# Ledger of designs, part 172: peptides against a protein of PDB entry 6MBK

Target 1, 240 residues: chain A of PDB entry 6MBK
Amino acid sequence: GFEMVNFKEEGFGLRATRDIKAEELFLWVPRKLLMTVESAKNSVLGPLYSQDRILQAMGNIALAFHLLCERASPNSFWQPYIQTLPSEYDTPLYFEEDEVRYLQSTQAIHDVFSQYKNTARQYAYFYKVIQTHPHANKLPLKDSFTYEDYRWAVSSVMTRQNQIPTEDGSRVTLALIPLWDMCNHTNGLITTGYNLEDDRCECVALQDFRAGEQIYIFYGTRSNAEFVIHSGFFFDNNSH

## One batch from the design tools (peptide; made by RFdiffusion4, then SolubleMPNN)

Design b2_p20_5_s1 (from b2_p20_5, 8 letters changed)
Fold by OpenDDE base, seed 5:
Structure b2_p20_5_s1 (fold): chain B 240 residues (1-240), chain A 20 residues (1-20)
Amino acid sequence: as target 1 above (240 residues)
Amino acid sequence: FHRELLSPEEWAALRARIAA
């Protein structure tokens, strides 16, 4: 019912291949297709994850490393998804001098600098871990882990991470939702949720979409910038 | 590009409404 299309002004998005009615379940993504903290644990990153407290405590960082490992793996199932991700982001970590100067007049500047500092510290920490930890030797990142890579991965996760329930529904975990997160934004109501019975992320159409039209969703009331600034580096307190 | 999901409970309620 839809296809991935590179739109001239908006970049990648989803286009309807048939008429889709409002509230129609047109898109679902089973858990097995998601990039999650659990899939990170089950990947080549697993051994390192099991021994690094920061990876265990910060699911977003675990996802970032998972993303980097999969990007570096030619045979990764998620290669098609990863290739659709932007190479750069409009996040604070990518702000140019003029943008930073503009923010100097705002209260956000402190948060931006804090995020930048935290990201740099995290990179330095994990650079050392990757170089020295025995379980990091098998990671495809050992010889190619740059700050740019880390910045990209962190920004990718910050802009695309979603909270979903664990398989048993007892806890919340973080996930990247391929295909679905290609939908661009329009005003409306949130029309996406997780169906635990079928163990899949589901999206119903916000409105009628005709064949050939781009499919939009409502992202929520928070701006991407606000989310990145405020939600980028929180410890998962639910590790209990 | 951060996107929010409804809670599982809210989603279940929405799905039930649509099916009704």
Scores: peptide ipSAE 0.606, ipTM 0.953, DockQ to the pose 0.574
Fold by OpenDDE base, seed 4:
Parts: structure tokens; sequence; C-alpha cells
Structure b2_p20_5_s1 (fold): chain B 240 residues (1-240), chain A 20 residues (1-20)
């Protein structure tokens, strides 16, 4: 019912291959296809995860390292997904001097600076960990862990992470949702959720989409400032 | 881009409504 397309300006997105009706369940992604904190724990990163307090405490960082490890693994199941990710982002971590200067007049500047500082500190910390920790020796990124790598991974996770229930539904965890996260944003209502019975992420169509049209979803209620901080863009039709 | 999901309960309710 849909296909991946590289749209001009928007990058990769989903295009309907047939008419899709509003509220139609057109897309679902089983848990086994998700990149989650749990899959990170079950990967080559697992031993290190089990011994690093930051990885354990910060699921987003765990996902970032999971992403880096899988990217560095030619046989990774998620290679097709990873290849769809942007190589660079418009997030604050990629801002040029002029962009930062522009934000200096806004309330967002403090958050941007915090993000820079935190990311730099995290990189420095994990660079040392990767160089010295015994369980880091087998990581495919052992000899290739640059700030650019980390910035990319963190930005990828920051822009794409989702909260989903754990398998037993007792808690929430973080996940990257392949295929679904290719949907670009439009104004509307959240039309995605997790079906615990079938153990899959599900998306129903926000509106009617005709064959050939790009399929959009609503990412959630955010201010433009939040979009800049978290996604690196302003949405003109944002209600905030 | 960061995205949000409905809670499982909200999602179940939505799906039930759609199915009705």
Amino acid sequence: as target 1 above (240 residues)
Amino acid sequence: FHRELLSPEEWAALRARIAA
C-alpha cells in the first residue's frame, strides 16, 4: 500500500501506492523489527551496557550506541533502515555559527548550549570507555568512534526515538521504529500507537491518501522552539 | 524528527472506535 520514496527537499518518505482511507490501518511494525533498548542489550553492546551506568540510565544513549554498532556491522539486520537515515541533520548539534547567533536572541539558546555541552561530555566519556573498557573491545566501533559518529547517532535517536511499552506492558522503553519513522510530518492528530496484543506498532491513516500521494503523520504537539531543539526545523502550520 | 504515540490504552480505545 506504500513505498519508500526520496522526495525533493523532504528526503525519504512514504508514498501511497493505492488509495488509503482515513483511519485505515496501513502500516504496522512488529517489535522484532524495532531498534530498542532491549535489542541493544541483546546485541554486541550488551556486555558493555550491563556494566555502564550511563547506558543503563539513558536509553537514548543506549540506542545511539546500538545504532552505531549496527551501522558498523555489515550484516546487521537494520542496515536497510540505517541506510535511509540522513547522513547529517538540521539539529542544533549541526548548527553553524550564523544559526547559533540567530538563536542567541531566543530562549532556545540555553537549551542549545546545554545540548552541545552534554553531547560533548558524553562523547568524551564514552571515548574513554570504548578505549579502556574490556567489554568495548568487541564493539565494531572500537577503532572508529569520532565525535561526528556520536553526533550523528545522538541526532538520529533524538529525532526518531519513540516511547513504546515493554513487552509485558508494565513499563515504557525507547525505540526506533523503522519504516514508520519515514513518514514526514503534517498537522493533525496522533494516529500511531502500540498494539500489545499483537506486539506491534500500528499506524492508521490521518486522512485519505490517494495513490501517488505522500503519506504524512502528525508527530505530536510541539512548539516551533521544541521542533528546532529536537528536530531542527520550524513547522509553519504548527498551532504553537 | 521526534514522534509521539498514543498510550496503549488510548490506542486500544481508538482502534475500538474505528472498528465500531
Scores: peptide ipSAE 0.609, ipTM 0.953, DockQ to the pose 0.744
Fold by OpenDDE base, seed 2:
Structure b2_p20_5_s1 (fold): chain B 240 residues (1-240), chain A 20 residues (1-20)
Amino acid sequence: as target 1 above (240 residues)
Amino acid sequence: FHRELLSPEEWAALRARIAA
């Protein structure tokens, strides 16, 4: 019903291969295909995760390292997904001096500055961990862990992480949702949720899409500042 | 890009509405 397409200006997106009706369940992603904190724990990162308090406390960082480990693994199941991710982002971690100056007049500057400092501190911490911790020896990134790597991974997670329920629905965890997160943004209503009964992420069509049309979803109601901080873009038709 | 999901309860309700 859809295909991945590299659109010239929007990057990767989904295009309908047939007519899709509004509210039609056109896309679902089973839990086993998601990159989650749980899959991180079950990966080569698992032993280190079990002994590092920060990885345990911050699921987003766990996902970032999971992403880096899988990227460095040629046989990773998620290689096709990882290859679709941007190599660079417009997130605050990539802001140049002029962009930062522009934000000085806004409240966002404090968040940007904090994010940058925190990320730098995290990198310094984990660089040391990777160099010294016994359970880091088997990580594919052992001899190749740069700030650029970490910045990329953190930004990837920041822009694409989603809250989903755990298997039993008792808690919330973090996940990257392959294929689905290729959908680009339009104004509307949230049309994605998690079906616990079938243990899958589900997306229904926001509107009718004809064959050949790009399939858009609504990311959620956010201010432009929030888009900059969390998504790295502005939306002109944003209500805020 | 950061995206939001409905809660499982909201999603179940939506799915039920669509099915009706």
Scores: peptide ipSAE 0.612, ipTM 0.954, DockQ to the pose 0.725
Fold by OpenDDE base, seed 3:
Structure b2_p20_5_s1 (fold): chain B 240 residues (1-240), chain A 20 residues (1-20)
Amino acid sequence: as target 1 above (240 residues)
Amino acid sequence: FHRELLSPEEWAALRARIAA
């Protein structure tokens, strides 16, 4: 009922191929198609994950390395998804000096500095790990791990990660949700959730969409600081 | 930026309402 399209002003998004009614279940993604901390543990990254305390403690970093390993693997199941991701981002990790100067007048500046320093420290740490740890030898990125690679992966996860339940529903884990995360944003209500009985992410239509129209979802409420940190945007007229 | 999901409980309630 939908297709991927590159829109003139908004970039990639989803377009309806038929009429979709409000509240209709039009999109679902089974767990097996998600990139999760669990899929990272079950990948080539698994042996290193089992021995590195930072990967174990920080699921977002585990996802970042999972993304890098899969990107470097020509036969990866997620290649079609990875190829749809931006090659660069407008997030703080990519800010130029003038953009940072602008942020000095906002409350977000301290968070930006912290994020930048932490990311640099993480890269330095994992560069050494990849060069010296025995279980890193099997990683496809062994001989190609730059700061630009790490920055991209961290930014991809930062802008795309979602909290979903574990299989038994007892805890939460982090996931990238292919296909669904291509939906662009509009104002409204959250219309996505996880169906534990069928073990899939589900999305119902926010409104009626006619064939040929772009399908939008509501991402959630964000403050100006959250917009800067998560998307690189600042809106003077944002009421949140 | 990231997209939020309803909790499983909230989602179940929403789905039930839609089905009624």
Scores: peptide ipSAE 0.611, ipTM 0.953, DockQ to the pose 0.735

Design b2_p20_5_s2 (from b2_p20_5, 9 letters changed)
Fold by OpenDDE base, seed 3:
Structure b2_p20_5_s2 (fold): chain B 240 residues (1-240), chain A 20 residues (1-20)
Amino acid sequence: as target 1 above (240 residues)
Amino acid sequence: FHRELLSPEEWRALKARIAA
């Protein structure tokens, strides 16, 4: 009922291939297709994850490394998804000196500095881990791990991570949701949720879409500060 | 930007409304 298209002004998005009615369940993504903290643990990253306290404490960093490992794996199941991700972002981690100067008069400046410093410190930490830890030897990024790689992965996760329930619904975990996160934004109501009975992410149409029209969803309400910062790093107290 | 989801409970309620 839809296809991926590169639109002139908005970049990649989804286009309807048939008429879709408002409130119609037009898109669903089973858990097995998601990139999650759990899939990271079950990947080549698993042994290192089990031995590194930072990866265990910060699910977003675990997802970032999962993304890097899969990107470096030619036969990765998620290659088609990864290839659709931007190569660069407009997040604070990519700000030039002049852009930072414009923020000096705003309350966001301290958050930007903190995010940059924390990201740099994390990179330095994990560079050492990758070079010295025995369980890092099998990682496809062993001999190719730059700050630019880390910045990209962190920014990808910051802009696309979602909270979803665990398999039993007792807790929340973090996920990247392929295909669904291709939808661009419009004003409206949230029309996406997780169906635990069928173990899949589901999306119903916000409005009628005719064949050939771009399909939009509502991302949620954002403040001006959130538009600048997006999100920061945090420690996750949940077990993964 | 990240895209928000309804909670499982809210999602069940929404689908129930749609089906009515």
Scores: peptide ipSAE 0.608, ipTM 0.954, DockQ to the pose 0.647
Fold by OpenDDE base, seed 4:
Formats: C-alpha cells, sequence, structure tokens
Structure b2_p20_5_s2 (fold): chain B 240 residues (1-240), chain A 20 residues (1-20)
C-alpha cells in the first residue's frame, strides 16, 4: 500500500500506492526487523557491550555503535535500511559557524554546546576503546572509526530512536524502526504504538491518503527548541 | 526527529476505539 520515494525537499519518505483511509492499519514492523539495544547486544557488538559501562548505560550510544557496525557489514540485514538514512543531518552536530552564531542569542545554545562537547568526549573515549579493547577487534569498524562516522551514527539515532517495550512488556528499550521512520512529519496525533501480542510496531493512518500522496505521521509534541536540538530545524506549523 | 509511540495500553485502547 506504500512505497519508498525520495522526495526532492524532504528526502526519503513513504508514498501511498493506493488510497489509505484514516485509522487504517497500513504499516507494521515486527520486532525482528527493528534495530534495538537487544539486537545490538546480540550482534558482533555484544561482547564489547557486555564489558563497557557506557554502552550498557546509554542505549542511544549502543544503537549508534550497532548502526556503525551494521553499516560496515556488507551482509547486514539492515543494509537496505541504512542506505535510506541521510548521509548528513541538519542537526547541531553539523552546524556551521554561522548557524552556531545565530543560536548564541537563543536559550538553545547551551544545549548545543553541551551536545558538541559530549559527542566529542564520547568519540574520544570510544576511539580509545576500539583501539585497545580485545573485543573491539571483531568489530567491522575497527579500522574505520572517524569522528564523522560517530557524528553520523549519533545523529541518526538522535533523530530516529524510539522507545518501545521489551518483549515481555516489563520495561522499555530503544529502537530504530525501519520503514516506519521514513514517514515524514505533519501536525496531528500520535498514531503509532506497539502491539505486544503480535510483537510488532503498528501505525494507523493519521488521515486519508490518496494514491500518490506522501504519508505523514505526527512525531509528537515538541518545542521549537527541541526541533532545533534534535532535528536541526523549526517546524513552522508547530502549534503546540 | 525522535518519534513518539503510544504506550501499549494506549495503543490497545486506540485500536479498540477504531474497531468499534
Amino acid sequence: as target 1 above (240 residues)
Amino acid sequence: FHRELLSPEEWRALKARIAA
């Protein structure tokens, strides 16, 4: 009922191939297709994860490394998904000097600088880990781990991470949700949830979409500051 | 942007409403 399309201004998105009615369950993604902290633990990253406190404590970083490992793996199941990810982002980690200067007059500047500092520190830390830790030798990124790589992965996770329940529903974990996260944003209501019975992420249509129309979802209520920090842009129609 | 999901409970409730 939909297809991936590269829209000129919005990048990759989903386009309806048929008429989709409001509230129709048009998209679902089984857990096995998700990139999760658990899948990271079960991957080549697992041994390192089990011995690194930061990876264990920060699921977003675990996902970032998982993403990098899978990107560096030609036979990765997630290659098709990874190839749909932007090569660069408009997030603060990619801001040029002029953009940073613009933010100096805003309350967001402190958070931006903090993000830069934290990311740089994380990279330095993990660069050392990758170079010295025995379990890092098995990582496909062993010989290719640049700041640009890390910045990209962190930004990818920052812009796409989702909280989903664990398999038993007792806790929450972090996930990247392929296919679904290709939906671009519009104003509305959250129309995505996790079906534990069927163990899948599900999305119902926010509105009617005609064949040929781009399918949008509502990402959630965000402040403009959050948009800048997490996505690098202001959403003009942010009525919230 | 990070995307928000409804909780499993909220999701069940929503689907139940849709199905009614």
Scores: peptide ipSAE 0.612, ipTM 0.954, DockQ to the pose 0.826
Fold by OpenDDE base, seed 5:
Structure b2_p20_5_s2 (fold): chain B 240 residues (1-240), chain A 20 residues (1-20)
Amino acid sequence: as target 1 above (240 residues)
Amino acid sequence: FHRELLSPEEWRALKARIAA
């Protein structure tokens, strides 16, 4: 019913291959296809995750490292997804001097600086961990872990992470939702949720889409910039 | 691009309305 397309100016998006009616369930992504904190724990990162308190406490960082490890793994199931991700972002971690200058008159500047400092500190911490921790020896990023890598991964997660229920529905976890997160934004209502019974993310069409049209969703009332600035890093209070 | 999901409860409610 849809295909991945690289649209001009908008980048990758989804295009309808048939007519899709409003409110039609046109897209679903089973849990097994998601990049989650749980999949990170079950990956090559698992042994290190089990020994590092920060990875355990901060699901977004766990996802960032999961993303980096999978990117560095040629046979990763998520390679097709990872290849669709932007190489850089319009997030505070990528702000140029002029962009920072525009924020100087706002309280946002403090958040930007804090995020930058925190990210740098995290990188320094994990650089040391990766270089010295026994469980890091087999990580594909062992000999190639730059700040740019970390910045990219963190930004990827910040801009795409979603809260979804755990398998038992008892708590929430963080996930990247491949394919679905390729949908570009339009004004409307949120039309995505998680179906626990079928254990999948589901999306219904916001409106009618004709064959050949790009499929848009509504991201929510909060902008990506606002989310990144104010919610870039947070501790996961979920029990593991 | 950060995207939001409805809560499971909201999602069930929405789907129920769609099905009605």
Scores: peptide ipSAE 0.605, ipTM 0.953, DockQ to the pose 0.572
Fold by OpenDDE base, seed 2:
Formats: sequence, structure tokens, C-alpha cells
Structure b2_p20_5_s2 (fold): chain B 240 residues (1-240), chain A 20 residues (1-20)
Amino acid sequence: as target 1 above (240 residues)
Amino acid sequence: FHRELLSPEEWRALKARIAA
């Protein structure tokens, strides 16, 4: 019913291959295809995760490292997904000096600097962990862990992480949702949810889409500040 | 930008409405 297409101005998106009616369930992604905190724990990162308090406390960082490990693994199940991710982002972590200067007169500057400092501190911490921790020896990124790698991973997670229920529905966890997160944004209503009975993420069409049209979803209500900051990498007691 | 999902309960309610 749809295909991935690289649109000239919008980058990758989904295009309908048939007519899709409003409210039609056109897309679903089973849990086994998601990159989650749980899949991170069950990956090559698992041994390190089990012994690092920050990875355990911050699911978004766990996802970032999971993403880096899988990217560095040529036989990773998620390679097709990872290859669709942008190589760079328009997030504050990628701002040039002049762009940061433009923000100096805005309220956003404090959040940007906070994000820079936090990300740098995290990188420094994990660089040391990767160099010294016994369970880091087998990580694909052991000898190749740069700030650019980390910046990319945290930005990927920041822009794409979603809250989903755990398998038993008792708690929430963080996930990257392949294929679905290729949908670009339009104004409307949230038309995505998690089906616990079938254990899958589901999306219904926001409107009618004709064959050949790009499929859009509504990401949620965002303030201008949220668009600038691309918030979501800050630590919270709740999943983001 | 991060994308939001409805809660499982909200999702069930929405699908029920769609099916009606």
C-alpha cells in the first residue's frame, strides 16, 4: 500500500501505491521490528548496559548506543532502517557558531547550551567507559567512537524516539519505529497508537491519499521553541 | 521531530469509533 521514496525537498517519505481511505489501517510495525531499550539490553550492548548506571537510568542514551552498535554491525537486522536515517540533523547540536550567535538574544539559547554541555559530558563519560570497561571490548565501536558518532546517535534518538508500552502493558518504554517514522508531518490529529493485543504499532490514515501521493501524519502539537530545540534528550523520570 | 502516539486506551477508543 506504500513505498519509501526520497523526495527532493522533504527527504525520505512514504508514498501511497494505492488509494488509501481516511481512517484506514494502512501501516503497522510489530514490536520485534522496533529498536527499543529492551532490544538494546538484548544486543551486544547488553553486558555493558547491565553494569552502567547511566545506560540503565536513561533509556534515550541506551537507544543511542544501541543505534551506534547496530550501525557498526554489517549484519545488523536494522541496517536497512539505519541507512534511511539522515547523516546530519538540523538540531542544535549541529548548529554552526553563527547560528548559535543568532540564538543569543532568544530564550532558546539556555536550552541549547544546556544540551551542548550535557551531550559533551555524556560523550566524555562514555568515551572513558568504552576505553576501560571490560564489557566494552566486544562493542563494534570500541576503536571508533567519536563525538560526531555520538552527536549523530543522540540526535537520531531525540528526533525519532517514541513512548510505547512494555509487552505486558504495565509500563512505558522508548522505541524507534522503523518505516513509520519516515512519514513526514502535516497538521491534523494523532493517528498512531499501540495495539497491545497484537503487539504492534499501528497507524491509520489521517485523510484520503490517492495512489502516488505522499502519506503524512501529525506529529503532535509543538511550540516554536520545541521546533528549534528538538527536545527529548533531556533526562526525565518518565520516558520521553 | 519526535512523533506522538495515543495511549493504548485512547487507541482502542479511536479504533472502536472508526469501526462503528
Scores: peptide ipSAE 0.611, ipTM 0.954, DockQ to the pose 0.659

Design b2_p20_5_s3 (from b2_p20_5, 7 letters changed)
Fold by OpenDDE base, seed 1:
Structure b2_p20_5_s3 (fold): chain B 240 residues (1-240), chain A 20 residues (1-20)
Amino acid sequence: as target 1 above (240 residues)
Amino acid sequence: FHRELLSPEEWAELKARIAE
């Protein structure tokens, strides 16, 4: 019903291969295909995760390291997904001085600076952990863990992480949702959720899409400041 | 690009409405 396409202006996205009607369930992603905190715990990262309080406390960082480990693993199940991720992002961690100066006039500046500072501190911490912790020796990051690597992974997770229920539905966890997160944004209503009975993420069509049209979803209500922080987008009709 | 999901409860409600 859809295919991955590199669009001229939007970059990678999904294109309908048939007519899709509004509210039609056109896309679903089973839990086993998601990159989650749980899959991170069950990966080569597991032993280190079990010994590091920050990884345990911060699911987004766990996902970032999971992403890095899988990227460095040639036989990773998620290689096809990882290859679709941007190599760079328009998020604050990639801003140059002029872009940061521009943001000084917005309410986002303090959050941006905090993000910079926190990310730098996290990198310094985990660089030491990777170099010294016994359970880090088997990670494919031992001799290749640069700030660029960490910045990329953190930015990937920051822009794509989603809160989903745990398998038993008792709690929430964080996940990257392959295929679905390729959908680009349009205004509308949120049309994605998690089906616990079938244990899958599901998306229904926001509107009618004809064969050959790009499939869009609504990311959620955001201010310009929130878009800057999370997505790097700007909309003139949004407040800062 | 950060995306949001409905809660499981909201999703169940939406799907129920669609099924009508």
Scores: peptide ipSAE 0.611, ipTM 0.950, DockQ to the pose 0.708
Fold by OpenDDE base, seed 3:
Structure b2_p20_5_s3 (fold): chain B 240 residues (1-240), chain A 20 residues (1-20)
Amino acid sequence: as target 1 above (240 residues)
Amino acid sequence: FHRELLSPEEWAELKARIAE
């Protein structure tokens, strides 16, 4: 009922291939297609994850490394998804000197500096881990792990991560949701949730969409920039 | 592209309403 299209102004998005009615369940993504902390643990990253306390404590970093490992794997199931991701982001980690100067007049400057310093420290830490840890030897990024790689992966996760329930519904975990996260934003109400019975993310149409029209969803009240600035890096309280 | 989801409970309620 839809297809991926590169729109002139919005970039990549979804276009209806048939008429879709308001409140119609038009899109669902089974858990097996998601990039999650659990899929990271079950990947080539698993052995290192089991031995590194930071990866275990910070699900967003685990997802970042999962993303990097899959990007470096030509036969990865998620290659089609990864290829749709931006190569750069308009987040504080990419800010130039002039943008930082502007932020000096705001209360956000301290958060930006903290995020930048923490990201740099994390990179330095993991660079050493990748070079020295025995379980890092089989990682496809072993000989190709730059700060730019790390910055990209962290920014990708920060701008796209979602909280979803675990399989048993007892806890929450972090996920990237392919295909669904291509929908661009419009004003309205949240029309996405998780169906535990069928173990899938589901989205119903916010409004009627005619064949050929772009499909929009409501993201929520926070922008990506606001989310990155205010959320930053945090320790995950979820058990993994 | 950060997006919010309804909780499983809220989602179940919404779907129930749609089905009416």
Scores: peptide ipSAE 0.607, ipTM 0.949, DockQ to the pose 0.577
Fold by OpenDDE base, seed 5:
Structure b2_p20_5_s3 (fold): chain B 240 residues (1-240), chain A 20 residues (1-20)
Amino acid sequence: as target 1 above (240 residues)
Amino acid sequence: FHRELLSPEEWAELKARIAE
């Protein structure tokens, strides 16, 4: 019903290959295809995760490292997804001088600086962990872990992380949702949720889409920048 | 790009409405 396409200006998106009607369930992603904190725990990162309090406390960081490990793994199931991710982001961590100057007129500048400092501190911490911790020896990023890598991964997660229910539905966890998160934004209502019975993320069409048209979804009321600034580095209260 | 999901309850309600 759809295909991945690189659109001009918008980058990667989804294009309808047939007519899709409004409210039609056109896209679903089973849990096994998601990148989650749980999949991170079950990956090569698992042993380190089990020993590092920050990875355990901050699901977004766990996802970031999961993303980095999978990116560094040629045979990763998520390689096709990872290759669709931007190499750079319009997040505060990537702000140039002009953008920072613009923010100086607002109180957001303090949050941006705080985020930058926190990210740098996290990198320094994990650089040491990766270099010294026994369970880090087999990580594919052992000999290649730069701030740019970390910045990219953190930004990827911050801009794409979603809260979904755990398998038993008792709590929430963080997930990256491949394929679905390729949908670009349009004004409307949220048309995505999680179906626990079928254990999959589901998306219904916001409107009619004709064959050949790009499929858009509504991201929500918060901007990416706002989310990154205000939510990027909070400790989660979920047990993992 | 950050995307939001409906709560499980809201999603169930939406799907129920669609099924009508």
Scores: peptide ipSAE 0.604, ipTM 0.949, DockQ to the pose 0.569
Fold by OpenDDE base, seed 2:
Structure b2_p20_5_s3 (fold): chain B 240 residues (1-240), chain A 20 residues (1-20)
Amino acid sequence: as target 1 above (240 residues)
Amino acid sequence: FHRELLSPEEWAELKARIAE
């Protein structure tokens, strides 16, 4: 009932191929199609993950490296998804000097500086790990791991990571949700959740969408500052 | 883009409401 489309001003999004009614379950993504901390552990990254405290402690970084490893793997199951991701982002890690100067007048500046410092430190740490750790030898990142790679992966995860339940529902984990995360934003209510019985992410339509219309979802309640930090955009009609 | 999901419990409640 939908298709991926590259919209001129909005980039990639989903377009309805038929009329979709409000509250209709039109999109679902089984767990096996998600990029999760668990899939990272089960990937080529697994051996290194099992021996690195930071990867174990920080699921977002684990996802970032998972994303990089899969991107560097021609036969990766997630190649079609990865190819839909932006090559660059409007997030703070990509800000030019003038944009950073502008942020000095906002409350977001401290968070931006923290992101810069943390990302740089993480890169330095993992560069050494990749060069020296025995379990990093077979990673596709061994011979090519640049700051640009890391910045991209971190930004991809930062802008697209979602908290979902573990398979048994006892805990939460982090996931990238292919296809669904292509939906662009509009005002409304959250219409996505996880169905543990069927073990899938589900999305119901926020409103009626006619055939040919772009399908939008509500990302959640955020301040403009939070949108800049986490999503790289402002929303003028944001009531918060 | 950073997005939020309803909790499994909230989602179940929403689904139940939709089914009414």
Scores: peptide ipSAE 0.611, ipTM 0.950, DockQ to the pose 0.752

